# Ledger of designs, part 100: peptides against a protein of PDB entry 6B4J

Target 1, 315 residues: chain A of PDB entry 6B4J
Amino acid sequence: DITMQWYQQLQDASMQCVLTFEGLTNSKDSQAKKIKMDLQKAATIPVSQISTIAGSKLKEIFDKIHSLLSGKPVQSGGRSVSVTLNPQGLDFVQYKLAEKFVKQGEEEVASHHEAAFPIAVVASGIWELHPRVGDLILAHLHKKCPYSVPFYPTFKEGMALEDYQRMLGYQVKDSKVEQQDNFLKRMSGMIRLYAAIIQLRWPYGNRQEIHPHGLNHGWRWLAQILNMEPLSDVTATLLFDFLEVCGNALMKQYQVQFWKMLILIKEDYFPRIEAITSSGQMGSFIRLKQFLEKCLQHKDIPVPKGFLTSSFWRS

## One batch from the design tools (peptide; made by RFdiffusion4, then SolubleMPNN)

Design b1_p18_5_s1 (from b1_p18_5, 9 letters changed)
Fold by OpenDDE base, seed 1:
Structure b1_p18_5_s1 (fold): chain B 315 residues (1-315), chain A 18 residues (1-18)
Amino acid sequence: as target 1 above (315 residues)
Amino acid sequence: LSSFIEKLNSLDASSFSP
């Protein structure tokens, strides 16, 4: 399976990255520990400062992240920080930056769906200039949300139940599995972030270049989902999240072919979702159904709430 | 992807005109 090969290649690259900076992460030296913490803060704090407030602030954050990745010194916590402070500094920063982008999907976007757009446009712009960060974003995203690939992890003989639950994307703490609503909320945030990344370009970059991970991956994702058996609650939830965020962009890109896909979802895929949906889980399916039927009726998919306008970039 | 593409191709494009 080409999709599973791609998944595994990204996971292998991510694991190799962790091994390359193991000396920095495992060091007992006080100076190395200080450098590690400074680099971690320099990589993650700017991402946490991303907001929907002003385009000028996003530009400052982007420039700071790009400067750090380019080996330039940046101010963090009142100190000058550079990836050149340690031979493993760049690999560590790239990994932690990518991890933080996915974590913002998991936490911030999960709670505030409109936050997907400013986070995604920064992530897309950084990915364009630093493709390794993009691959690491995918690796982190795919590991936390296998439905972003998409695939459904299978239980293997001899596997611990907790390990299977973690493979499915559940958090397991003190032998307690995460509640389904919290799980779906986190998965929704990550899918919404991904759906925003594939459609957004940094407005101050070289727009003549092809998007490093563009809408063609959105088309692929939909095609792959429709070729899979639906999973109760998960498929209906994430398909809605994906279409709400990137459906308008996909409609504009693929035109009639996209509308054919929506008809296929309604006529062929909805009965399959409904057949596996219990009465207690019908809410997610009803939401998806109502959204898609409204889009077909109006022959339009609305621009998602929080989409960045020209007025945002002038602020 | 083959089954999806086949299903997609079986749909008449005229059935939905934007």
Scores: peptide ipSAE 0.094, ipTM 0.807, DockQ to the pose 0.643
Fold by OpenDDE base, seed 3:
Structure b1_p18_5_s1 (fold): chain B 315 residues (1-315), chain A 18 residues (1-18)
Amino acid sequence: as target 1 above (315 residues)
Amino acid sequence: LSSFIEKLNSLDASSFSP
C-alpha cells in the first residue's frame, strides 16, 4: 500500500530527526540545556502568538520563524537565539516547530475553528521555504491523527489495549482513555488545520511555485476516505470538518468532479455512515447531513468562517 | 481508488456544471 509506505517513510524520517538531535535533548550540560530551552521557546512561542487579529502581526510572526530557520538570530524571551548555537539546533527547531503547528490544530483549532486559517497560512508558507518542516508537520499530524493519512489502525495480536487506543489517536493517562467527545474535538482541530494548509498560500511568497502539499492531497484524502468503511462517529465528524474548511476550495478547483464526489457522498456513502451511527452519535451525522443537503440544494459550498480576506492582509 | 473513480464516472453532475 503506497499510502502506508508514505506514512511509514514520514514516521521514519521523524524518528531519525529525533535521533539526530538526541545529543542536544539528552545533554546534562547546563549550557546545552539552556540552548535547548531557548531554541524550543524560539520555535514555539511565535506559533502560539498566531491570531486572527491582524495580517501585519501574522507577517511579523512568519518573518521571525523564517529567520530562525534560516540561521539568523531572533529575539526570544529577551535573548538573542540562533539555531547555530548548537550543531543539532536546526533539526531540533524544525521538529519542535512542526510539533507546535500540529499542537495548535489539536488545541487551538479544536476550540476555535476560525484559528485554522492564520495558523495554516503560516505553516504553508514555512513549508514552502522549509520542506523539512512540512514533512515533520505531516509526521506529527499522522501520528496524532491517523485519519489524516487516512488509515484506521488495526489491533494486532499481543498488542496492549492502551497502545492500540494511542495508535487510534486517543490520549491514555493513568489507564484512562480519553472521552470520545474530547477525542473527536482534537481530531477535528487537526483535520481542519490540514484542510486549511492544503488550500492556503503565503501571500508574500513566490506564489508561482506549486503548493508543496496542495489541494490534490485533499482530493486524495477524500478518495481514500470514501474507499474505506466508515468508522462510527469519526468519519461523519471528520468528513464534515474537512468539507466545511476546504469544500469551497475543492469546488473551485475540481468543479463538476467535486459535485460528482459530493453526490456520491450523499447518495452512496452517507447511507453507510447512517447504518453504523448510533442514537448517541446523531449529532455528527445530522450535521453532515444538513451540510450536504444545503450544499447540494444551493449548488454552492460556503466560504468557511475565518477565511482570510484581503482586508485581513491590509490590517 | 478504482472503485471510487468508477462510481464517480458513473455519476451525472451536469446540473452542477457552471
Scores: peptide ipSAE 0.113, ipTM 0.799, DockQ to the pose 0.815
Fold by OpenDDE base, seed 2:
Structure b1_p18_5_s1 (fold): chain B 315 residues (1-315), chain A 18 residues (1-18)
Amino acid sequence: as target 1 above (315 residues)
Amino acid sequence: LSSFIEKLNSLDASSFSP
């Protein structure tokens, strides 16, 4: 399976990245520990500062991240920090930056859906300039949310139940699995972030170039989902999240082919979701139903709430 | 993907043509 090969290649690259900076992470040297902490803060703090408030502030954050990845010194915590402070500094920063973008999907976007767009446009712009960061974003995303690939992890003989639950994307702490609502909330945030990344370009970059991971991957994702058996609650939730965020962009890009896809979802795939939906899971099902019916009736998909406008970039 | 593409191609979406 080409999708599973791609998944595995990204995971292998991510694991190799971790091994390359192991010397920095495991160092007992006081200077190396200080550098590690400074680099970790320099990589992650700017991402946490991304907000929907002003385009000018978003540009400042982007420029800071790009400067750091370019080997330039940046100010962090009152110190000058550079990836050149350690031979493994760049690999470490790229990994931690990518991890932080996915974490913002898992946490910030999960709680505030509109936050997907400013995070995604920065991530997309950084990916365009730093492809390795993009690959690491995918690796982190796929590991935390296998449904972003998409694939459904299978229980293997001899596997611990907790390990299987973690493979499915659940958090397990003290032998307690997270509640289904919290799980779906985190998965929703990551899918919404992904759906935003594939459609957005950094407005101050070279927009004439091809998007490094564009809407064609959104089309692939939909096609793959539709070829899979639906999962209770998960499929209805994430399919809605994906279409709400990137459906308008897919409609504009694929036109009649997009509408064929939407009809196929409504007429062929949706009954299969219904067949596996329990009475307690009707909320996600009804939400998807209403969305599909409204879009088909109006022959339009609305621009998602929080989409970045020209006025945002002038602020 | 082949089955999906076949299903997609079989659908008439002429009413959604611009």
Scores: peptide ipSAE 0.104, ipTM 0.812, DockQ to the pose 0.821
Fold by OpenDDE base, seed 5:
Structure b1_p18_5_s1 (fold): chain B 315 residues (1-315), chain A 18 residues (1-18)
Amino acid sequence: as target 1 above (315 residues)
Amino acid sequence: LSSFIEKLNSLDASSFSP
């Protein structure tokens, strides 16, 4: 399976990255610990500062992240920080930066769907300049949300239930599994972030180049989802999240083929979702149904709420 | 992806063409 091979390759690359900077992370030396913490803060704090407030602020954040990844010193916590402070500094920063982008999907976007767009445009722009960060974003995303690949992890003989739950993307702490609503909320945030990344380009980059992970991956994702048996509540939820965020962009890109896909979802895939939907899960199903019916009726997919306009970039 | 592509090709979406 090509999809599973790709998944595994990204996970292997991520694991190799972790091994590469293990000396920095495991060091007991006081100076090495200080460098590690400074680098971690320098990588993650700018991402946490991403907001919908102003395009100028977003540019400052982007420039700071790019400068850090380029080996330039940046100010963090009142200190000058550079990846050159340690031979493993760049790998560590790339990994932690990618992890933080996915974490913002998991936390910030999960709670505030509009936050997907400013986070995604920075992530896309950084990915264009630093492809390894993009691969690590995918690796973190796929590990936390296997539905972003997409695949549904299967229980294997001899597997611990907790390990299976973690493979499905659930958080398990002190032998307590995450509640389904919180799980779906986090998965939704990550899918929405992904759907935003694949359609957005950093406006101050070289737009003549092909998007490093563009809408063709969105088309692939939809095709793969539709070729899979639906998972109860999960498929209806995430399919809606994906289409709400990138449906307008897919419509513009794929035109007639996009509408064929929506008809296919309505006429062929909905009965399969309905067949596995319990009375307690009808909310997600109905939301998807109403969205698709509205889009087909109006022959239009609305621009998602929070989409970045020219006025945002002038602020 | 073959099954999806086959299903997609069988659909007429001419009424949604711009």
Scores: peptide ipSAE 0.031, ipTM 0.721, DockQ to the pose 0.842

Design b1_p18_5_s2 (from b1_p18_5, 8 letters changed)
Fold by OpenDDE base, seed 3:
Structure b1_p18_5_s2 (fold): chain B 315 residues (1-315), chain A 18 residues (1-18)
Amino acid sequence: as target 1 above (315 residues)
Amino acid sequence: LKEFEEKLNSLDASSFSP
């Protein structure tokens, strides 16, 4: 399977990246530990500062991240920090930055759906300039949310239940599995972030270049999801999240083919989702149903709440 | 993707034609 090969290649690249900076991460030297912490903060703090408040602030954050990745010194925690402080510094920063973007999907976007757009536009812009960061974003995303690939992990003979739960994206702590609502919330955040990334371009970049991971990947994602058997609660939840965030962009790009896809979901895929939906899980199903019915009725998909407008970039 | 596209092409979406 080409998709699974792609998944594995990204995971292998991510693992190789970790091995590359192992010297920095495993160092017992006090200076190396300090450098590691400074680099980690420099990579992650700017991402945590991303907000929906002002385009000017977002540009400053972008410029800081780009400067760091370009080998320029940046101010972090009152200190000058550069990836040149250690031979493994760039690889470490790229990995931690990518990890942090996905974590913002998992945490911030999960709680505040509108946050997907400012995070995604920065991630997209950084990906355009630093392709390795993009590959690492995908690797982190796929590991935490296999549904973003998409694939559904299968239980294998001899596998521990906890390991299977982790493969599905659940957090397992002290032999306690995460509650389904929290799991779905995190998965939703990551899918929403992904759906935002594939449609957004950094407005101050070279727009003549093709999007490094554009809407064609979103179309592929939908096709793959629809070719898979639905999972209880998961499929309805994530399909809604994806379409709410990028449905308008997909509609504009794929036009009639997009509407055919929505009809296919309503006529062919809904009955399959319904058949596996328990009475206690009807919420996600009903939400998806109502969304699709509304979109088909109005022959339009609304622009998602939090979409960045020209007024945002002038602020 | 090809099979998916073929399935989509088999659907009538005349009401959504621009």
Scores: peptide ipSAE 0.318, ipTM 0.898, DockQ to the pose 0.749
Fold by OpenDDE base, seed 1:
Structure b1_p18_5_s2 (fold): chain B 315 residues (1-315), chain A 18 residues (1-18)
Amino acid sequence: as target 1 above (315 residues)
Amino acid sequence: LKEFEEKLNSLDASSFSP
């Protein structure tokens, strides 16, 4: 399976990255610990400052992240910080930056869906300039949300139940699995972030280049989802999240083929989702159904709420 | 992806043609 090979390659690259900076992370030296913490803050704080407030502020954040990744000194916590402070500094920063982008999907976007767009446009722009950060974003995303690949993890003989639950993307603390609503909320945030990344480009970059992970990956994701057996509650939830965020962009890109895909979902895939949906899970199914019926009736997919306008970039 | 596209090509979407 080509999809699973791609998944494994990204996970292997991520693991290799962790091994590369292990000396920095495991150091007992006080100076190395200080450098690690400074680099971690320099990588993650700018991402946490991303907001829907002003395009000018978003540009400042982008420039700071790009400067850090380019080996330039940046101000963080009142100190000058550079990846050159340690030989493993760049690898560490790339990994922690990518991890933080995915974490913003998991936390911020999960709670505030509109936050997907400013986070995604920065992530896309950084990915264009720093491909390794993009690969690490995918690796972190796939690890936390296997449905973003997409695949459904299977229980293997001899596997601990908790490990299987973690593979599915659940948080397990003190032998207690996360509640389904919280799980779906986090998965939704990550899928929404992904759906935003694949359609957005940084407006101040070289737009002549092809998007490093564009809408063709969104089309592939849909094709793969539709070729899989639906998972109860998860498939209906994430398919809605994905189409709400990137459906308008996919409609513009694929036109008639996009509408054929929606017809296929309605006619062939809906009965399969319905067949596995319990009475307590009908909410997610009904939401997806109503969305698709409305889109087919109006022959339009609305621009998602929070989409960045020209006015945002002038602010 | 090819099989998916083939399946889509078998569907009538004449109502969505510009």
Scores: peptide ipSAE 0.323, ipTM 0.899, DockQ to the pose 0.753
Fold by OpenDDE base, seed 4:
Formats: sequence, C-alpha cells, structure tokens
Structure b1_p18_5_s2 (fold): chain B 315 residues (1-315), chain A 18 residues (1-18)
Amino acid sequence: as target 1 above (315 residues)
Amino acid sequence: LKEFEEKLNSLDASSFSP
C-alpha cells in the first residue's frame, strides 16, 4: 500500500531526526542543557503566540520562526538564540517546531476552531521554505491522528490493549484511557488544522511555486476515506470537520467533481455510516447529515468561520 | 484515486454545473 509506505517513511524520518539530536537531548553538560532549553523556547513560544488578532503580528511571528530556521540569531527570553549554538540545533528546532504546530491543532484548534487558519498559514509558509519541517509536521500529525493519513489501526495478536489504544490516537496515562469526547475533540482539532494547511499559502511568499502539500492531498484524503469502511463516530466527526474547513476551497478547485463527490457521500457513504452509528453517537452523524443537506440544497459550501481575509493582512 | 474518479464520472451533478 503506497499510503502506508508514505506513512512509514515519514515516521522513519522523524525517528532518525530524534536520533540525530540525541546528543543535545541527553547531554548532562550545563551549557548544552541551557542551549537545548533556549532553542526549545525559541521554536515553540512564537507558535503559541499565533492569534487571530492582526496580520502584522502574524508576519512578525513568521519572520522570527524563519530567521531561527535560517541560522540567524533571534531574541528569546531576553537572550540571543541561534541554531548554530549546537551542531544538532537545527534538527532539534525543526522537530520541536513541527511538534508544536501539531500540538496547537490538538489543543488550541480543538477548543477554538477559528484558530486553525492563522496557525495553518504560518505552518504552510514555513513548510514552503523549510520542507523538512513540513515532513515532520506530517509525521507528528499521522502519529497522533492516523485518520489524517488516512488509515484505521488494527489490533494485532499479542498487542497490549494500551498500545492499541495509543495507536488509535488515544492518550493513555496511568493505565487510564482518554474519554471518547476528549479524543474526538483532539482529533477534530488536528484534522481542522490539516484541512486549513492544505488550502492556505503565505501571502508574502513566492506564490508562483506549487503548494508543498496542497488541495490535491485533500482530494486524495477524501478519496481514501470514501474507499474505507467507516469507523464508528470517528468517520462522521472527522469528515464533517474536514469539509467544514476545506469544503469551500475544494468546491472552487474541483467544481462539478466536488459536487459529485458530495452526492456520493450522501447517497452511498451515508448509509454505511448510519449502519454503524449507535443511538449514543447520533450527534456526529446528524451534524454531518445536516451539513451535507444544507450544502446540497443551497448549492454552496460556506466559507469557514475564521478564514483569513484581505482586511486581516492589512491589520 | 483513479477508481474514485471513475465513480464520480458515473454520477450526475448537472444541477451544479457553472
């Protein structure tokens, strides 16, 4: 399976990255520890500062991240920080930055769906300039949310239940599995972030270049999902999240083919979702149903709430 | 993806044509 090969290659690259900066991570030297912490803060704090408030602030954050990744010194915590402070500094920063973007999906976007767009446009712009960061974003995303690939992990003989739960994307702490609602909330946030990334370009970059991971991957994702058996509650939830965020962009790109896809979802795929939906899970199903019916009735997919406008970039 | 596109080609969405 080419999709699973791609998944595995990204995971392998991520693991190799971790091994590459292990010296920095495991160092007992006080100076190395200080550098590690400074680099970690320099990579992650700017991402946490991303907001929906002003385009000018977003540009400052982007420029700071790009400067750091370019080997330039940046101010962080009142100190000058550079990836050149350690030979493993760049690899470490790329990994931690990518990890933080995905973490903003599972935390910030999960709680505030509109936050997907400013985070995604920065991530997309950084990905364009730093492809390795993009690959690491995918690796982190796929590991936390296998449904973003998409695939549904299967239980294997001899596997521990906790390991299977983790493979499914559940958090397991002290032998306690995450509640279903919290799990779905985190998965939703990550899918929404992904759906935003694939449609957004940094407005101050070279727009003549092809998007490094564009809407064609969204189209592929839908095709793969529709070719899979639905998973109870998960498929209905994430399909809605994806279409709400990137459906308008897909409609504009694929036009009649998009509407055919939407009809296919309603007529062929919906009954399959319904067949596996319990009475307690009907909420996600109903939400998807109402969304599809509304879109088909109006012959339009609304622009998602929080979509960045020209006025945002002038602020 | 090819199979998906083939399925789409079998569907009528004339009401959504621009």
Scores: peptide ipSAE 0.291, ipTM 0.890, DockQ to the pose 0.738
Fold by OpenDDE base, seed 2:
Structure b1_p18_5_s2 (fold): chain B 315 residues (1-315), chain A 18 residues (1-18)
Amino acid sequence: as target 1 above (315 residues)
Amino acid sequence: LKEFEEKLNSLDASSFSP
């Protein structure tokens, strides 16, 4: 399976990255510990500052992240910080930055769906300039949300139940598994972030270049989902989240083929979702149903709430 | 992906043609 090979390659690259900077992370030297903390803050704080408030502020954040990744000194916590302070500094920053983008999906976007767009446009722009950050974003995303690949992890003989639950994307703490609503909320946030990344380009970059991970990956994601047996509640939830965020962009890109896909979802795939949906899970099912029916009736997919307008970039 | 595209090509979406 080419999709699973791609998944494994990204995971291997992520693991290799961790091994590469282990000297920095495991150092007992006081100066190395200080550098690690400074680099971690410099990589993660700007991402946490991303907001829907002003385009000018978003540009400042982007420029700061790009400067850091380019080996330039940046101000963080009142200190000058550079990846050149340690031989493993760049690898560490790339990993932590990518991890933080995905974390904003599972936390911020999960709670505020409109936050997907400003986070995604920065992530896309950074990915264009720093491909390794993009690969690490995918690796982190795929590990936390296997449905973003997509694949459904299977239980294997001899596997601990907790390990299987973690593979499915659940958080397990003190032998307690995460509640289904919280799990779905986090998965939704990550899928929405991904759906935003694949359609957005940083407006101050070279727009003539091909998107490093564009809508063609969204089309492949849909194709793969539709070829899989639906999972109870999960498939209906994430399919809705994906289509709500990137459906308009996919419609514009794929035209008639997009509408054929939407009909296929409504007429062929949707009954399969219904067949596995319990009475307690009807919420996600009904939401997807209403979305599909409305889109087919109006022959249009609405622009998602929070989509960045020209007025945002002038602010 | 190819199989998916083939499946889509078997569907009539003439009502959505621009």
Scores: peptide ipSAE 0.313, ipTM 0.896, DockQ to the pose 0.733

Design b1_p18_5_s3 (from b1_p18_5, 10 letters changed)
Fold by OpenDDE base, seed 5:
Structure b1_p18_5_s3 (fold): chain B 315 residues (1-315), chain A 18 residues (1-18)
Amino acid sequence: as target 1 above (315 residues)
Amino acid sequence: MEEFLKKLDSLDASSFTP
């Protein structure tokens, strides 16, 4: 399976990256520990500062991240920090930055859906300039949310239940599995972030270049989802999340083909989702149904709430 | 993906064409 090969390649690259900076992360030297912490903060704090408040602030954050990745010194925690402080500094920063973007998906976007757009536009812009960060974003995303690939992990004989739950994307702490609502919330956040990334371009970059991971991947994702048997509650939830965020962009890009896809979902795929939907899960199904019916009726997909406008960039 | 594409080709979405 080409999709699974791609998944594995990204995971392998991510693992190799971790091994590359192991010397930095496992060092007992006080100076190395300090450098590690400084680099980690420099990589992650700017991402946490991303907000919908002002485009100018977003640009400052982008510039700081780009400067750091470019080997330039940046101010972090009142200190000058550079990836050149350690031979493994760049790899470490790229990994931690990518991890943080995905973490903002599972935390910030999960709680505030509109946050997907400012985070995604920065991630997209950084990805354009630093392809390795993009690959690592995918690796982290795929590991935390296999549905972003998409694939549904299967239980294998001899596997521990907890390991299977983790493969599915559940958090398991102290032998307690995450509640389903929290799980779906995190998955939703990550899918929404992904759906935003694939459609957004950093406005101050070279927009003539092809998006490093554009809407064609969104089309692929939908095709793959529709070719899979639906998973109870998960498929209906994430399909809605995806379409709500990037449906308008897909409509504009693929036009008639996009509408054919929506018709296919309504006529062919909905019965399959319904067949596996319990009474307690009907909410996600109904939400998806109502969304699609509204879109088909109006012959339009609304622009998602939080979509960045020209006025945002002038602020 | 091939099945998906075939299904798409079989659908009429002319009412959604501008």
Scores: peptide ipSAE 0.118, ipTM 0.846, DockQ to the pose 0.822
Fold by OpenDDE base, seed 3:
Structure b1_p18_5_s3 (fold): chain B 315 residues (1-315), chain A 18 residues (1-18)
Amino acid sequence: as target 1 above (315 residues)
Amino acid sequence: MEEFLKKLDSLDASSFTP
């Protein structure tokens, strides 16, 4: 399967990256530890500062991240930090930066859906300039949310239940599995972030270049989801999240083909979701239903709340 | 993917034509 090969290649690349900077991460030297912590902070703090407040602030954050990845010194925690401080510094920073973007999907976007857009536009812009960061974003995303690939992990003979739960994206701590609502919330955040990334371009970049991971991947994602048997609660939740965030962009890009897909979802796929939906899971089902019905009725998909406008970039 | 594409091709979306 081509999709699974792609998934595995990204995971392998991510693993190789970790091995590359193992010397930095495993060092017992006090200076190396300090450098590691400084680099980690320099890579992650700017991402945590991303907000919906002002475009100017977002540009500053972008410039700082780009400068760091370009080997320039940046100020972090009152200190000058550069990836050149260690031979493994760049690989480490790229990995941690990518990890942090996905974590913001998992945490910030999960709690505040509008946060997807400013995070995504920075991630997209950085990906355009630093393709390796993009690959690592996908690797982290796919590992935490296999539904972003998409694929559904299968239980294998001899596998521990906890390991299977982790493969599905659940957090398991002290032999306690994460509650379904929290799980879905995290998955939703990551899918929303992904849906935002594939449609957004950094406005100050070279727009003549093709998006490194554009809407064609969104189309692929939908096609793959529709070719899979639905999962209880998960499919309804994530399909809604995806369509709410990037449905308008897909509509504009694919026009009639998009509407055919939406009709197919409503008429063919939705009944299959209904068939596996329990009474306790009706919330996500009803939400998807109402969304599909509204979109088909109005022949329009609304621009998602939090979408960045020209006024945002002038602030 | 082929089955999916065939399903899409079979759908009438004339009402959504710009």
Scores: peptide ipSAE 0.169, ipTM 0.872, DockQ to the pose 0.801
Fold by OpenDDE base, seed 1:
Structure b1_p18_5_s3 (fold): chain B 315 residues (1-315), chain A 18 residues (1-18)
Amino acid sequence: as target 1 above (315 residues)
Amino acid sequence: MEEFLKKLDSLDASSFTP
């Protein structure tokens, strides 16, 4: 399976990255610990500062992240920080930055769906300039949300139940699995972030280049989902999240082919979702149903709420 | 992917063509 090979390659690259900076991570030296913490803060704080407030502020954040990744010193916590402070600094920063982008999907976007767009446009722009960060974003995303690949992890003989639950994307603490609503909320945030990344380009970059992970991956994702048996509650939830965020962009890109796909979802795939939906899961099902019916009736997919306008970039 | 594409080809979306 080519999809699973791709998944595994990204996971292997991520694991190799961790091994590369293990010396920095495991160092007991006080100076190394200080450098590690400074680099971690320099990588993650700017991402946490991303907001929908002003395009100018977003540009400042982008420039700071790009400067850090380019080996230039940046100000963080009142100190000058550079990846050159340690031979493993760049690998560490790339990994932590990518992890933080996915975490913002998991936390911020999960709670505030509109936050997907400013986070995604920065992530896309950084990915364009730093492909390794993009690969690590995918690796982190795929690990936390296998449905972003997409695939459904399977229970293997001899596997601990908790490990299987974690593979499915659940948080397990003190032998207690995360509640389904919280799980779906986090998965939704990550899928929405992904759907935003694949359609957005940093406006101050070289737009003549092809998007490093563009809408063709969105088309692939939909095709793969439709070729899989639906998963109870999960498929209805994430399919809605994905289409709400990137459906308009897919419609513009693929036109008639997009509408054929949407008809196929409504007529062929949706009954399969219905067949596995329990009475307690009708919320996600009904939401997807209403969305599909509205889009087909109006022959339009609305621009998602929070989409960045020209006015945002002038602010 | 092939099965998906075959299904797409069988669908009439003429009503969505401008």
Scores: peptide ipSAE 0.138, ipTM 0.856, DockQ to the pose 0.811
Fold by OpenDDE base, seed 2:
Structure b1_p18_5_s3 (fold): chain B 315 residues (1-315), chain A 18 residues (1-18)
Amino acid sequence: as target 1 above (315 residues)
Amino acid sequence: MEEFLKKLDSLDASSFTP
């Protein structure tokens, strides 16, 4: 189908990117190794510095990332660093930057849901100026969280169990699979980050242009989820996460069509989730139920906690 | 997508009109 074709195209592009900069990553030359480390730090450290503290700081981080991607020298670790230091420097930085954004989803956002918004607005702004970074963000996101596509990986004959578990998004270390709660926490973080990206625009960019990966992809995601059989615990968890973060934006954008979808979720899809929910998984189910009921009752979806306000940008 | 859209069209959300 078209969704799987899109998924595969992004994965192929990501793999090709890795192959393109393999000379830099596999070099035994001391100078090349130094450049690699400097570029890796320059790409990832600014992303790790993203916080909810001040809009001015967020702008500085954005400008630094944009400068780096534009071939300008930036200060990192007390040294001047530029992607022009190596022919594969730009590809490497784009890949590592995109990877880091997704890592912030699975780590920082997973632990602090409010962190989704400042990370997402930077990611969106960078994506607008550097489309390849956006494609690589999707590729990394889809690989770590197939539910962001969405699709459910299937076990094939002859496949190792560990490989299947990894395809599902689980971490497997020393033949031990990640605990379900940790898995869901990471998946939640990535879905929340994605839900934030598709609705946010960098305020200092050209907002008259179309979002490079906007709310229409949120609509597509919901439609695809609703056309799939629910997975135990996973569907209820991620559907809630998605709607909590971008439901207000979708409501504003799609109006009556959004409410039709919400009714469809509550009346048609939700019973299917219930049918596969065990007593030990009722937490996610109940949370989704309460959210849907509240939204339908009030005829409103609240602005998500952590949404960036005008006061944030003035700080 | 088409099936989903058909389902949406069958629903009445008139009470949610602004």
Scores: peptide ipSAE 0.097, ipTM 0.836, DockQ to the pose 0.807

